# Designs tried in a protein design run: peptides against a protein of PDB entry 7AE7. Part 33

Target 1, 321 residues: chain A of PDB entry 7AE7
Amino acid sequence: KVYKDLREFLEVLEQEGQLIRVKEEVNPEPDIAAAGRAAANLGKNQPAVFFEKIKGYKYSVVTNVHGSWQNHALMLGLDKNTSTKDQFYELNRRWDKFPVPPNVVKREAAPCKENVIDKDINLFEILPLYRINEQDGGFYISKASVVTADPEYPDDFNKLNVGTYRIQVKDRDRVGIQALAMHDIAVQLEKAEAENKPLPIAITIGNNPLVTFMASTPVGYNQNEYEFVGALQDGVPMDIVKSDLYDHLYVPAGSEVVLEGHIIPRVRTVEGPFGEFPGSYSGARLQCEVKIDRITHRTNPIFENLYLGIPWTEIDYLMAL

## One batch from the design tools (peptide; made by RFdiffusion4, then SolubleMPNN)

Design b1_p11_4_s3 (from b1_p11_4, 4 letters changed)
Fold by OpenDDE base, seed 3:
Structure b1_p11_4_s3 (fold): chain B 321 residues (1-321), chain A 11 residues (1-11)
Amino acid sequence: as target 1 above (321 residues)
Amino acid sequence: FDPSKAYSEFG
């Protein structure tokens, strides 16, 4: 099976007994994190946790989507009981199908374009933000697929980067982003900052699970993550659409939320701390700042966020493949 | 892959 979006995957997870639906209203803190920890304690077969109602917010949250080998099997369209060995074998077999170019769909055909916010931007109205760890210095978007391009080669699709980065909410229309030197985004940012220019960015949330997987998987600078998604879909292209602000940036057509904006050149602000793992906090550091200029989103958008409560965490599975 | 190291590798 191939998934067009997060919603199709969540339906399969629920059908396969790999999703817990919480229908009662919860407090953002500590209930979301507590429920994630409780789900992790269920052993190797950790379900996703879907929160329908969050106090003070309009929309839903889902966590631990990639939090088990069963969920990874289902992500690949395999039986949930497929062995880890067989999952790796199939992953490697499909990897060799690279490149599989994506389909560019029209704006009117892209679910991520159902709603537009271009003024009075407030991230808290769209995302049920919460502190993941008790000692976090703020709210984090930890499972976004971030789209950037090479400012010297904006029309080179092979240099389009889709990556996962630590993102802290700083204001209603501002986020901090950790762009490390080892990431392709850092190369692109360096080029933009050399000319004192903004770097165009699209932060996408709630995607096809293979998009999230590939955004978390390092690839070559001249390799496009979307073309690997098509390979991992066993040769079925994924659907992408042009961003609203930038002709050279393409986002997943099925994204729940797309934050379009720019990295402000040569600006650094305090970010952190963040509890990356139990008992380990990364300190506060000066990081890049993004201004959000436009939001597009599906009706009743689902905020997908990472579970980091106890090992094995969701990120353990994302990085183990 | 130690995910604790991955985020720490992010840090």
Scores: peptide ipSAE 0.008, ipTM 0.467, DockQ to the pose 0.039; fails the geometry check
Fold by OpenDDE base, seed 2:
Structure b1_p11_4_s3 (fold): chain B 321 residues (1-321), chain A 11 residues (1-11)
Amino acid sequence: as target 1 above (321 residues)
Amino acid sequence: FDPSKAYSEFG
């Protein structure tokens, strides 16, 4: 099975008994994190947790989407009881199908374009933000697929980068982003900053689970993550759509929320601390800052965020492959 | 699994 978006995957997780739906109103803190920890206590078969109602917010949150080997098997369109060995075998087999170019769909056919916010931007109106860890220095978007291009070669699709980065909310329309030197985004940012130019960026939230998987998987600078998604879909192309602000940036057609903006050149602001691992906090550092200029989103957008509660967290499953 | 009980164990 191939998934067009997060919603199709969540439906399958629910059908397979791999999703818990919380229908009662919860507090953003500490209830979301507490429920995630409780789900992790169910053992190796921990489900995703979907929160329908969050006090003070309009929209829903889902966590732990990739938080088990069963969820990982289902992501690959396999039986949930497929062994880890067989999952790796299938992953490797499909990897050899690279590249599988994506389909570019029309704007009117892309669910991520259903709603537009281009003035008075407030991230808190769109995303039910909460502290993931008790000692976090703020609210984080921890499971976004971030799209950037090479500013010297903006039309080279092979240099289009889709990556996962730590993103702290700084203001209603500003986020901090951790762009480490080992990441492809850092190469692209260096080129933009050399000319004192903004780097165009699209931060996409709530994607096809294979997009999130590939955004968390290191690939070569001249390899496009979307072409690997098609390979991992056993040769079925994924659907992408052109961003609203930039002709050279493409986002997943089914994204729940797309934050379009730019990295401000040569500006660094305090970001952190963040609990990257249980009991381990990265210190506060000066990091890049993004201005959000436009938001597109699906009606009743789902905020997908990372679960980080106890060892063998969702990140461990994403990194184990 | 009762999420409400889970909150009471970790709250």
Scores: peptide ipSAE 0.000, ipTM 0.420, DockQ to the pose 0.035
Fold by OpenDDE base, seed 4:
Structure b1_p11_4_s3 (fold): chain B 321 residues (1-321), chain A 11 residues (1-11)
Amino acid sequence: as target 1 above (321 residues)
Amino acid sequence: FDPSKAYSEFG
């Protein structure tokens, strides 16, 4: 089984008993985090939690999508009861299929292009934002696949980076991004900032689960995450589409939300604190700022966000595989 | 590929 988008995966999760739907209206805080914690307490087979109605917001949230070894098995298109050992075996086997180039689809064929917002951008109208942790300094987008390119080699697809970075919402059309020196995005940003130029960026939310997986997986600077996604799909190419603003940036065709914009050169603003792990908060620091210039999104977009708060977070399961 | 590193931690 290969998934074109988050929705196909969520359908399978639900069919396999690995998704809980919360149909009653919830408060963004504290209910989303509380429900996530409750789901984590269900044991080793933690389900995804889908919130259909969130007070004050139009759209839905899903958390804990990768929150169990069963979910990871399903992500790989395996039986949910596939052992961790066999999952690893399959991951390694498929990894060796790299590279599997993605399929570039036409704009009209890309679900992420169903709706466009290019004026009066307000992230709060599109994303049901909430504090993930009680003491977070703001609202975070913690499970986005962020697409950037090398500004010196914008047409080198091998240098196209799809990574996961901590993103704090700063304003209606601005986000802070944590681009640490060890991240590929930092290399690209350094090149842009050397010339005092914006770095083009596409922040993609609600993706094919393997995109999210690979965005969180370290790869070489000259390796494209989409080509690994194809490998992990056992040789089936994933679908990508050109961003609207940039010819050299490609986004997953099935993304729920795509925030297109640029990192503002040589601007740093306060970001944090954020509770990355239970009981530990990163300090507030000066981080880069992204201006959102255009949003494309699916109709009734699902905001996929990270579950945090109890030991064995979604990240822990992701790393435990 | 090291599966144990399949996910990056936020710093």
Scores: peptide ipSAE 0.005, ipTM 0.431, DockQ to the pose 0.027
Fold by OpenDDE base, seed 5:
Structure b1_p11_4_s3 (fold): chain B 321 residues (1-321), chain A 11 residues (1-11)
Amino acid sequence: as target 1 above (321 residues)
Amino acid sequence: FDPSKAYSEFG
C-alpha cells in the first residue's frame, strides 16, 4: 500500500483500528493534549487521535499519526502486526532503491492547490493552533515538512532539502523556525544571509506519512528526501508539485496546507520555550523568522501536529530509526 | 533528478 496523502493514511489507520475519532467539540487547550496523553496511555498500540471539532476553529486536528509501531508498519504498507525487526528489514531493503525520482504533477492535479490565500494571511484561520505543552511559549507547528533549496544551486534538485523543524507561530503571518547549525537548512540560510537575501521556504503540513518520516530522517546534503520517499514506497514515485511563489521549490502534491514564504535575512526573534520532552523545556532562544506570503490548502484541511506529553511520544518513533 | 523531465504521465 502506497499513500498519496495524509487522508489515505488516516483511512487505513481507522480501518485497522489505529485511529480514534473525537467527534465531540473539544477545547484546543487542554483537551487536545489531554486526549493525546490518554491515547498514549493505551500502551503499545497507540492510535492516532483525530479531533473533528475544535472550539473556535473551523478545521480539524490529527495527532499521533506516527505514534506506534503499528502505525509505522502501516506507513510502510505492511501488516500492522509486523514485527519491529521485519519493519527494519523492509525499510533497509527499500532504502537501497534510492534514488526513486518523484513525479511532478500539474498544478491543477495537486490537491494542495485547491484553495489559495494570498492576502490578509492569518494562520489562525487555517490551522487550529494550540499549545502542545502547558508551558509552551506559544503555538507550535511541530510536524511540518519544510522545503528549502540551496541559494547558490537553486536548480539542483539534489540539494533541495525537506526537513522537520520546530516552528513557533509568532503572528498571523509569521513563524519562528529553529534552524540549528547541524541542519541543512542552516547551511542554506547562511548562504542567503551572506548576501542579505531572503531564503525561500515552503512549510508543508499534513503530508503522506513517508514524507513526514523522511523529513525527520537525516540524509546527505546532496540527497533529496523525495527520492527516498519513492524508495520507501518500494519504487513508486511520490507526487510533487511546483510551489506557487518559487520555481525551484517543490512541495508534496497532497499536502493539507502549504505555507509559502521566506526566512527574513539577519533577523532573529525570541522563540520558545517548547516542551520537546515531557518535563523538559528548551529555553527561549533567538531564532529565525519566516514571513508567510502565500498559503495553499486542501478544502477542509487537516492540521497534523506532533503529539508530545509522555514517554514514547510520536517523536520517539520518528527518531527510532 | 531533473524536475523538468519528471512530469507524471497522468498529468
Scores: peptide ipSAE 0.034, ipTM 0.552, DockQ to the pose 0.014

Design b1_p11_5_s1 (from b1_p11_5, 4 letters changed)
Fold by OpenDDE base, seed 4:
Parts: structure tokens; C-alpha cells; sequence
Structure b1_p11_5_s1 (fold): chain B 321 residues (1-321), chain A 11 residues (1-11)
């Protein structure tokens, strides 16, 4: 099984008994985090948790999508009871199929383009934002696949980076991004900032689960994560679409939300603290700031966000492979 | 790219 988008994956998770649907209206805090923790306590077969109604918000949240070995097997289109050993075997077998180039679809064929917000941008209207951890210094987008390119080689598709970075919401149309020196985005940002230029960025939320997986997987600077997604789809290309603002940025065609904008050159603002682990907070520090210039989104977009709690967390499964 | 969140591998 190959998934075009998050929704197809969530459907399979639900069919396989690996998704809990919370139909009652919840408070963003503390209920989302509390329910995530409760789901994590259900044992080894941790389900995704889908919140249909969130007080004060229009749209839904899903968390813990990658939060179990069963979910991981299903992500690979395997039987949910596939052993970890066999999952690793299959992952490695498919990895060797790299590169599998993506299909570029037309704008009209891309679900992420169903709706456009190009004025009066307010992230709180499109994303049900909440504090993931009690002591977080703000609202985080923790499971975005962030698309950037090398500003020196914008047309080199091999240098197109799809990464996962900690993103704090700073304002209606601004986010802080943690671009650490070890990340490919930091190399690209350094080049942009040397010229005092904005770095084009697309922050994609609610993707094909293999996109999210690959965005969280380290690859070479000259390797494209989308070409690995195709490999992990056993040679089936994924669908991408050109961003609205930038000819050189491509986003997953099925993304629930795409935040298009730019990293503001040579600006640093306070980001954090964030509870990366229970009882462990990264201190507040100066980080990059992104201006959001355009949003595209699916109708009734699902905000996929990372579950953080006691080990094993969703991040542990994402990094365990 | 690596998720900035460390993987907590419980012993």
C-alpha cells in the first residue's frame, strides 16, 4: 500500500485499530497532551490520536501518527504485525531503490492547493495551536516537513532539502525556526544571510507519513528526501507540486497545510524554552524567524503534530529506524 | 534532516 497523503494513512490506521478518534470537544490544553500520554500508556500498540473538535478552533489535530511499530509497519504498507526485524529488512531493501524521482503534478491536481490565504494571515485560524509541554514557552509546530533549497543552486533538485525542525509560533504570520549548524537548512541559510537575502521556505504540515519519516531521517546534502520517499514506496513516485511563491520549491501535493514564506536574513528572536524530553528543556535562545507570506491548505485541514511524553515517544520511533 | 528532539532510548 502506498499513501498519497496523511488522510489515506489515517484511514488505514483507523481500519487497523491504530487510531483513536476523540469526538468530544477538548480543550487544547491540557487535553491534547494528556490524551496523547494516555494513548502512549496503552502499551506497545500505541495508536494515533485524532481530535475532531478543539475548543476555540475550527479544525482537527492528529498526534502520535508514527507512535508505534504497528503504525510504522502500516506506513511501509506492511501488515501491522510485521516484526521490527522484517520492517528493517524491508526498509533497507527499499532504501537501495534510491533515487525514485517524484511526479510533479499540476497545481489543480494538488489537494494542498484547495484553499489559499494570501492576506490577513493568521496561523491560529488554520492550526489548532497548543502547548505540547506544560513549560513550553509557546506553541510549537513539531512535525512539519520544511522545504528549502540551496540559494546558490536553486535549480539543483538534489540540494532541495526536506527537514524537520522545531518551529515556535511567534505571531499570526511569524514562526521561529531552530536551524542548527548541523542541519542542511543552516548551510542554506548561511549562504542567504551572507548576501543579506531571505531564504525561501515552505513549511508543510500533515503529509504522507513517509515524507515525515524522511524529513526526520538524515540524508546527504546532495540527496533529495522525495527520491527516498519514492524508494520507500517500493519504487512508486510520490506526488509533489510547485510552491505558489517559488519556482524552485516543491511541496508534497497532499499536504494538509503549506506555509510559504521566507527566513528573514540576519534576524534572531527568542525561541523556547521547549520540552524536548520530559524533564529536559532546551533553554530559550535566539533563533531564526520566518515570515509567512502565503498559506495553501486542504479543506478542513488536519494539524499533524508530534506527541511528546514519556518514552517511548513518537520521536523515538521516528529515530529508531 | 534530524529532528532536533533527541531520541530518548530508555535503558
Amino acid sequence: as target 1 above (321 residues)
Amino acid sequence: DLVPEEAFVPE
Scores: peptide ipSAE 0.021, ipTM 0.597, DockQ to the pose 0.032; fails the geometry check
Fold by OpenDDE base, seed 1:
Structure b1_p11_5_s1 (fold): chain B 321 residues (1-321), chain A 11 residues (1-11)
Amino acid sequence: as target 1 above (321 residues)
Amino acid sequence: DLVPEEAFVPE
């Protein structure tokens, strides 16, 4: 089984008993984080948690989408009770199918293009933002697939990077992003900053679960994560679409929300603290700043965000494969 | 790209 988007995967999780719906209105704090922790305590078969109604917000949140071996099996289109060994075997078998080039769809065919916001941008109107950890210095977008390209080779599709980075909301139309020197985005940013140019960026939220998985997986600088997604789909291409602002950036066609903008050259602002692990906070650091210039989103967008709690957390599973 | 800080090494 292949999933076109997050919604198709959530439907399967629900059918398989791997999703809990919270139908009652919750407070964004502390209820989302508390319910996530409660779900993690349900044992090894940790379900995703879908919050339908959040006080003060229009849209929904889902957490813990990758938070169990059962969810990973289902992501691979396997039986939910597939052993970790067999999941690993199948993952490796499919990995050898790289590259599987994505399908470029027309703008009109991409669900992520259903709605556009290009004026008076306010992230709080689109994303039900909350503190993930009690002592977080702000609101984080922790499960975004961030799309950037090499500014020297913008037409080289093999240099298109889809990565996961820590993103703090800084203002209505600004986010901080942690681009460490070891990340491919840092190489691309260095080239842009050398010329004092903005780095084009698309921050994509609520994706096909294999996109999120590959964005959290290190690959070579000249390897495209979308071509691995196609491999992990057992040779079925994923669907991508051009960003609205940039001809060289492609986003998942099924993304719930796409934040298009630019990294401001040679600007660093305070970001953090963030609770990376239960009881451990990263210090506040100077990080890159992104200006959001355009938003596209599906109707009634789902904000997929990371669940952090006692191991095994969602991130432990994302890294264990 | 792995976020190193979110890299839970399973102990």
Scores: peptide ipSAE 0.021, ipTM 0.577, DockQ to the pose 0.033; fails the geometry check
Fold by OpenDDE base, seed 3:
Structure b1_p11_5_s1 (fold): chain B 321 residues (1-321), chain A 11 residues (1-11)
Amino acid sequence: as target 1 above (321 residues)
Amino acid sequence: DLVPEEAFVPE
């Protein structure tokens, strides 16, 4: 089984008994985080949790999508009871199929282009934002696949980077992003800032689960994450589409939400704190700031965000592979 | 790129 988008994967999770649907209206705080913790306590077979109605918001949230070995097996299109050993074997076998180039689809064929917001940008109207941890200094987008390119080689598709970064909401049209020196985005940002130029960016939310998986997996600077997604789909190409603002940035065709904008050169603002591990918070730091200039989204977009709680958390599974 | 460090909620 290959998935075109998050919705096809959520359907399979529900069919396999790996998704809990919460139909009653919940408070964004503390109910989302509390339900995530409750799901983690169900043992090794942790389901995704889908919240249909959130007080004060129009759209839904899903958490813990990658939060179990059963969900990882299903992500690979395997039986949910496939052993961890057999999952690793199959992952490694498929990894050797790299590169599998993606299909570039037309704008009209991309579900992420169904709706456009190009003025009066307000992230709170499109995303049901909440604090993940009680002590968090703000709202985080923790499971985005962030697309950037090398500003010196913008047409080199092999240098297109799709990564996962800590993103704090700072204003209606501003986010802070943690671009650490070890990340490929930091290399690209350094080149842009040397010339005092903005770095083009597309922050994509609610993707095919293999896109999210590859965005969290380190690869070489000259290797494209989309070409690994095709490999992990056992040779089936994924679908991508050009961003609206930038001809050189490609986003997953099936993304629930795409935030297009730029990293502001040589600007640093306070970000954090954020809960990292039990009893540890990353302190407040000066981080990069992104201006959001355009949003595209599917009708009734689903906000996919990380579940953070008792080990094994979703992040532990994403890091274990 | 690795997912940012996320807080575990203590039991």
Scores: peptide ipSAE 0.023, ipTM 0.592, DockQ to the pose 0.047; fails the geometry check
Fold by OpenDDE base, seed 2:
Structure b1_p11_5_s1 (fold): chain B 321 residues (1-321), chain A 11 residues (1-11)
Amino acid sequence: as target 1 above (321 residues)
Amino acid sequence: DLVPEEAFVPE
């Protein structure tokens, strides 16, 4: 089975007993994090947790989407009881199909384009933001697939990068992003900053689960994550669409929310702290700042965010592969 | 790109 978007995957998780719906109104804090921890206590078969109603917000949150080996099996379109060994075998078999180029769909066919916000940008109106950890210095977007290109070779599709980065909300239309030197985005940013130019960026939220998986997986600088998604779909291309602001950036056609903007050149602002490990907070650091210039989103967008609880966390499963 | 371990709550 191949999934077009997050919604198709959530439907399968629910059918397979791997999703809990919280239908009552919750407080963003502490209820979202508390319910995630409660789900983690259910043992090795940890379900996704879907919050339908959040006090003070219009839209829903889902957490722990990748938070079990059963969810990973289902992501690969396998039986939920497929052994870890057999999942690895199948993953490796499919990996050898790289590259599988994506399909570029028309704007009118892309669900991520259903709604547009191009003025009076306010992230709090579109995302039900909350503190993940009690001591976090702010609100984080922790499970975004961030799209950037090489500013020297913007038309080289092999250098289009889709990565997952720590993103702190700084203002209504600004986010801090942690671009470490080991990441491909840091190479691209260095080139832009050398010329004192903005780096175009699209921050995509609520994707096909294999996009999120590949965004969290290291690949070569000249390898496109979307072409691995097609390989992991056993040779079925994924659907992408051109961004609204940039001709050279492509986003998943089914994204719940797309934040389009730019990294401000040579600006660094205080970001953090964030609870990276239970009981361990990263210090506050100077990080890059993104201006959000445009939002596109599906009707009733779902905010997918990481569950950061007691291990095994969702991340341990994403990194274990 | 791997999310830095700093963005992950490990066991």
Scores: peptide ipSAE 0.017, ipTM 0.590, DockQ to the pose 0.043; fails the geometry check

Design b1_p11_5_s2 (from b1_p11_5, 7 letters changed)
Fold by OpenDDE base, seed 1:
Structure b1_p11_5_s2 (fold): chain B 321 residues (1-321), chain A 11 residues (1-11)
Amino acid sequence: as target 1 above (321 residues)
Amino acid sequence: GLTPAPAFVPE
């Protein structure tokens, strides 16, 4: 089984008993985090939690999508009861299929292009934002696949980076992003900032689960995460589409939300605190700032965000594979 | 890509 998008995966999770729907209206805080914790306490078979109605917001949230070995098996299109050993062997077997180039689809064929916001941008109208941890200094987008390119080699598809970074919402159209020196995005940003130029960026939310997995998996600077997604799909290419603002940035065709914009050169603003595993808060730090210039989204977009709780957390599973 | 530092909600 290969998934085109998050929705196809959530459908399978639900069919397999690995998704709980919360149909009653919840408060963003503390109910989302509380329900996530409650779901994590259900033992080894931690389901995804889908919140259909959130007070004060129009759209839905899903958490804990990668939060169990059963969910990882299903992500790989395996039986949910596939052993961790067999999952590992299958992952390694598929990894050897790299590279599998993605399919570039037309704009009109990409679900992420169903709706456009190009003025009066307000992230709060599109994303049901909430504090993940009670002590968080703000709202975080914790499970985005962030697309950037090498500004010196914008046409080199092998240098296109898809990564996961800590993103704090700073304003209606501004986010802070943690780009550490060890990240490929930091190398690309350094090149842009040397010339005092903006770095083009696409922050993609609610993706094919293998995109999210690969965005969380370190690969070489000259290796494209989408080509690994195709490998992990056992040789089936994934679908990508050009961003609206940038011809050189490609986003997953099925993304729920795409935030297109730029990292402002040589600007650093306060970001944090954020509750990190295993209970440490990273202090407030100066981080990069992104201006959001355009949003594209699916109709009734699903905000996929990390569930953060007791080990094993969703991140522990993403790192253990 | 890089894995973000996991957030922990202390119980």
Scores: peptide ipSAE 0.020, ipTM 0.626, DockQ to the pose 0.047
Fold by OpenDDE base, seed 5:
Structure b1_p11_5_s2 (fold): chain B 321 residues (1-321), chain A 11 residues (1-11)
Amino acid sequence: as target 1 above (321 residues)
Amino acid sequence: GLTPAPAFVPE
């Protein structure tokens, strides 16, 4: 099975008994985080948790999508009971199919383009934002696939980077992003900042689960994550679409939400703290700031966010690979 | 891509 988007994957998770649907209205805090922790405590078969109704918000949240070996097997289109060994074998077998170039679809064929917000941007109207951990310094977007390019080689598709970064919401139309020196995005940002230019960025939320997986997987600077997604789909290309603001940025066609904007050059603002691990908070640090200039989204967008709690959390599964 | 670096718990 290959998934076009998050929704197809969530359907399979639900069919396989790997998704809990919470139909009652929940409070963003503490209920989402609490339910995520409860799901993590269900043992090896940790389900995704889908919150249909969140008090004060219009849209839904899903957490713990990658939060188990069963979910990981299903992501690969395998039987949910496939052993970890066999999952790794299959992953490695498919990895050797790299590169599998994506299909560039037309705008009208991309579900992420169903709705556009280009003025009076308010992230709180589109994303049911909540504090993941009680001591978090704000609201985090923790499972986004962030698309950037090399500003010196913007048309070099091999240098297009799709990565997962810690993102704190700073204002209605601003987010902080943790771009560490070891990240490909930091190389690209350095080039932009050397010329005091903005770095174009697309922050994509709620993707094909293999996009999220590859965004969390380090690859070479001259290797495109979308071409690995096609490899992991056993040679089936994924669908991407051109961003609205930038000709050289491509986003997953099926993204629930796409935040298009720019990293403000030479600006650093306080980000954090964030509880990455139980009882361990990364300190507040000066980080990059992104201005959101345009949003595209599916109708009734699902906010996919990382569940963080007691290991093994979703992040542990994503990092263990 | 990169996952956020695990916060090193100081030993």
Scores: peptide ipSAE 0.021, ipTM 0.634, DockQ to the pose 0.035
Fold by OpenDDE base, seed 4:
Formats: structure tokens, sequence, C-alpha cells
Structure b1_p11_5_s2 (fold): chain B 321 residues (1-321), chain A 11 residues (1-11)
């Protein structure tokens, strides 16, 4: 099975007993994190946790989507009871199909374009933001697939980067992003900043689970994550759509939320602390700042966020594959 | 892409 979007995957997770739906209104803090921890304690078959109602917010949150081997099997369109060995075998077999170029769909065919916000941007109206860890210095978007391009080669699709980076909400229309030197985004940002130019960015939230998986998987600078998604879909192309602001940026057609904007050149602001792992907080650092200029989103967007709790965490599964 | 945090290495 191939998934067009997060919603199709969540439906399968629910059908397979790998999703807990919380229908009661929860407090964003501490209930989301607490429920994530509780789900992690359910053993090896950790379900996703879907929060339908969050106090003070309009929309839903889902966490722990990749939080088990069963969820990973289902992500690959396999039986949920597929052994880890067989999952790895299948992943490797499909990996050899790279590249599988994506389909570029029309704007009107892309669910991520259902709604547009181009003025009075307020991230808190779109995303049910909460502190993931008790000592976090703010609200984090921890499972976004961030799209950037090489500013020197904006039309080189092979240099289009889709990565997962730590993103702290800084204001209604601003986020901090951790772009470390080892990340492809840092190379691209360096080029933009050398010319004191903004780096175009699209921060995509709530994607096809293979997009999120590939965004968390290191690939070569000249390899496109979307072409791996097609490979991991056993040769079925994924659907992408052109961003609204930038002709050279493509986003998953099915994204729940797309934050389009730019990294402000040569600006650094305090980001953190963030609890990366239990007992390990990264100190506050000066990080890049993104101005959000436009939001597109699906009707009733689902905020997919990473569960970071007691090991094994969702990130451990994402890195284990 | 890369992950936002290092993978947990079990002790």
Amino acid sequence: as target 1 above (321 residues)
Amino acid sequence: GLTPAPAFVPE
C-alpha cells in the first residue's frame, strides 16, 4: 500500500490497532507529553496517539506516528507483524529503485493548498503548540520536513533538500531553526548569507510517513529525498506541488500545513533549551530565524509532532532504519 | 535530510 498523505496512514494505523484516539479535551501541557509517555510504556507495539481536542486550540495533534516497528511495517505498506529483518530487507530492496521522480501535481489538486493565510499570520491559530519536555525553552515543531534549495543551483532538483530540523516557535510568524554545519540546509544557508540574501524555505508538517522518514534519513547532497520516497513506495512516484512563493521549492501535495518563508540572513537569535533525550538538554544557542510569509493548509490540519520521551522514542525508530 | 536530534544509543 502507498499513502498519499498522513491521513491515509493514520486511517491504516487506526484500522490496524496502532492508533489511540483521545476524544476528550486535553490540556496541551502536560497531557500531550504525558500521553506520549504512556503510549511508549505500552510495550513494543507503541501506537500513534491522536488528540482530537486540545484546550485553547482549534485543531488536532498526532504524535508517535513512527513510534514502533509495527508502524514502520505499515509505513512500508507491509503487514504490521512483519519482522524487523524483513522490513530491512524490503527497505533495502526498494532503496535500489532510486531514483523514482515525483509527480508534480497542479495547485488545485494539492490538498495542502485548500486554505491560504497570507496576512496576519499566527502559528498558534494553525498549530496546537505545546512544550514537549518540561524544561523546554519554548514550543517546538520537531517533525517538520523542511524544504530548501541550493541558492546557486535553485533549478537543480537533485540539490533540493528535504530535512528534519529542530524548530522553535519564536513569534506568531517566526521560528528558530537549528541548522548545523553537518546539515545540507547549512550549506545552502551559507551560500545565501554570503550574499546577504534570504534563503527560501518551506516547512512542511503532517506528511506522507515516507516523506517524514526520508527527511530524517541522511542522503547525499545531490540526492533528492522525494526520489527516495518514490523508491520506498516500490516505484510509485509521490505527489509534490510547487510552493506558492517560490518556483524552485516543491512541497508534498498532501501536507497538513506548509509554512512558506525565508531564513533571515545573518540574524541569530536565542533558541532552546530543548530536551533532546531524557536527561540531555542542549543549551541555549544562537540559531537562525525564519520569517513565515505564507501558510497553506488542509482544512482541519493535523499537527504531527515528534514524541521525545523515555527511550525507545520515535526518533530511535526513525534512526534505526 | 537529518534528524533534529541524535539517535538514542541504549546503554
Scores: peptide ipSAE 0.020, ipTM 0.627, DockQ to the pose 0.032
Fold by OpenDDE base, seed 3:
Structure b1_p11_5_s2 (fold): chain B 321 residues (1-321), chain A 11 residues (1-11)
Amino acid sequence: as target 1 above (321 residues)
Amino acid sequence: GLTPAPAFVPE
């Protein structure tokens, strides 16, 4: 089975008994993080947790989407009881199908374009933000697929990067992003900053689970993550759409939320702390700042966010395949 | 950033 978006995957997780739906109104803190920890303590068969109602917010949250080997099997369109060994074998078999080019769909056919916000941007109206860890210095978007391009080669689709980065909300229309030297985004940012130019960016939230998987997977600088998604879909292309602000940036057609903007050149602001591992906080560091200029989103967007805690967490499963 | 990198990218 192939999934077009997060919603199709969540439907399958629910059908397979791998999703808990919380229908009662919860407090964003501490209830979301506490429920994530409780789900992690259920052992190897950890379900996703879907919060329908969050106090003070309009929209829903889902966590722990990739939080078990059963969820990973289902992500690959396999039986939920497929062994880790067989999942690995199938992943490797499909990996060799690279490249599988994506389908570029029209704007009118892309669910991520259902709603537009181009003025008075407020991230808190679209995303039910909460502290993931008790000692976090702010609200984090921890499971976004961030789209950037090489500013020297904007038309080279092979240099389009889809990566996962630590993102702290800084203001209604600003986020901090951790772009480390080892990341492809850092190479692209260096080129933009050398000319004192903004780097165009699209921060995508709530994607096809294989997009999220590939955004977390290191690939070559001249390899496109969307072409690997098609490979991991056993040769079925994924659907992408052109961003609204930039002709050279393409986003998943089914994204729940797309934050379009730019990295401000040569600006660094304090970001953190964030609980990366239980008991270890990375200290506050100067990081890049993104201005959000436009938001597109599905009607009733689902905020997918990472659960972090004691191993085995969602991140450990994403890192273990 | 915590990129949950899948441990085994096939070489």
Scores: peptide ipSAE 0.018, ipTM 0.608, DockQ to the pose 0.024

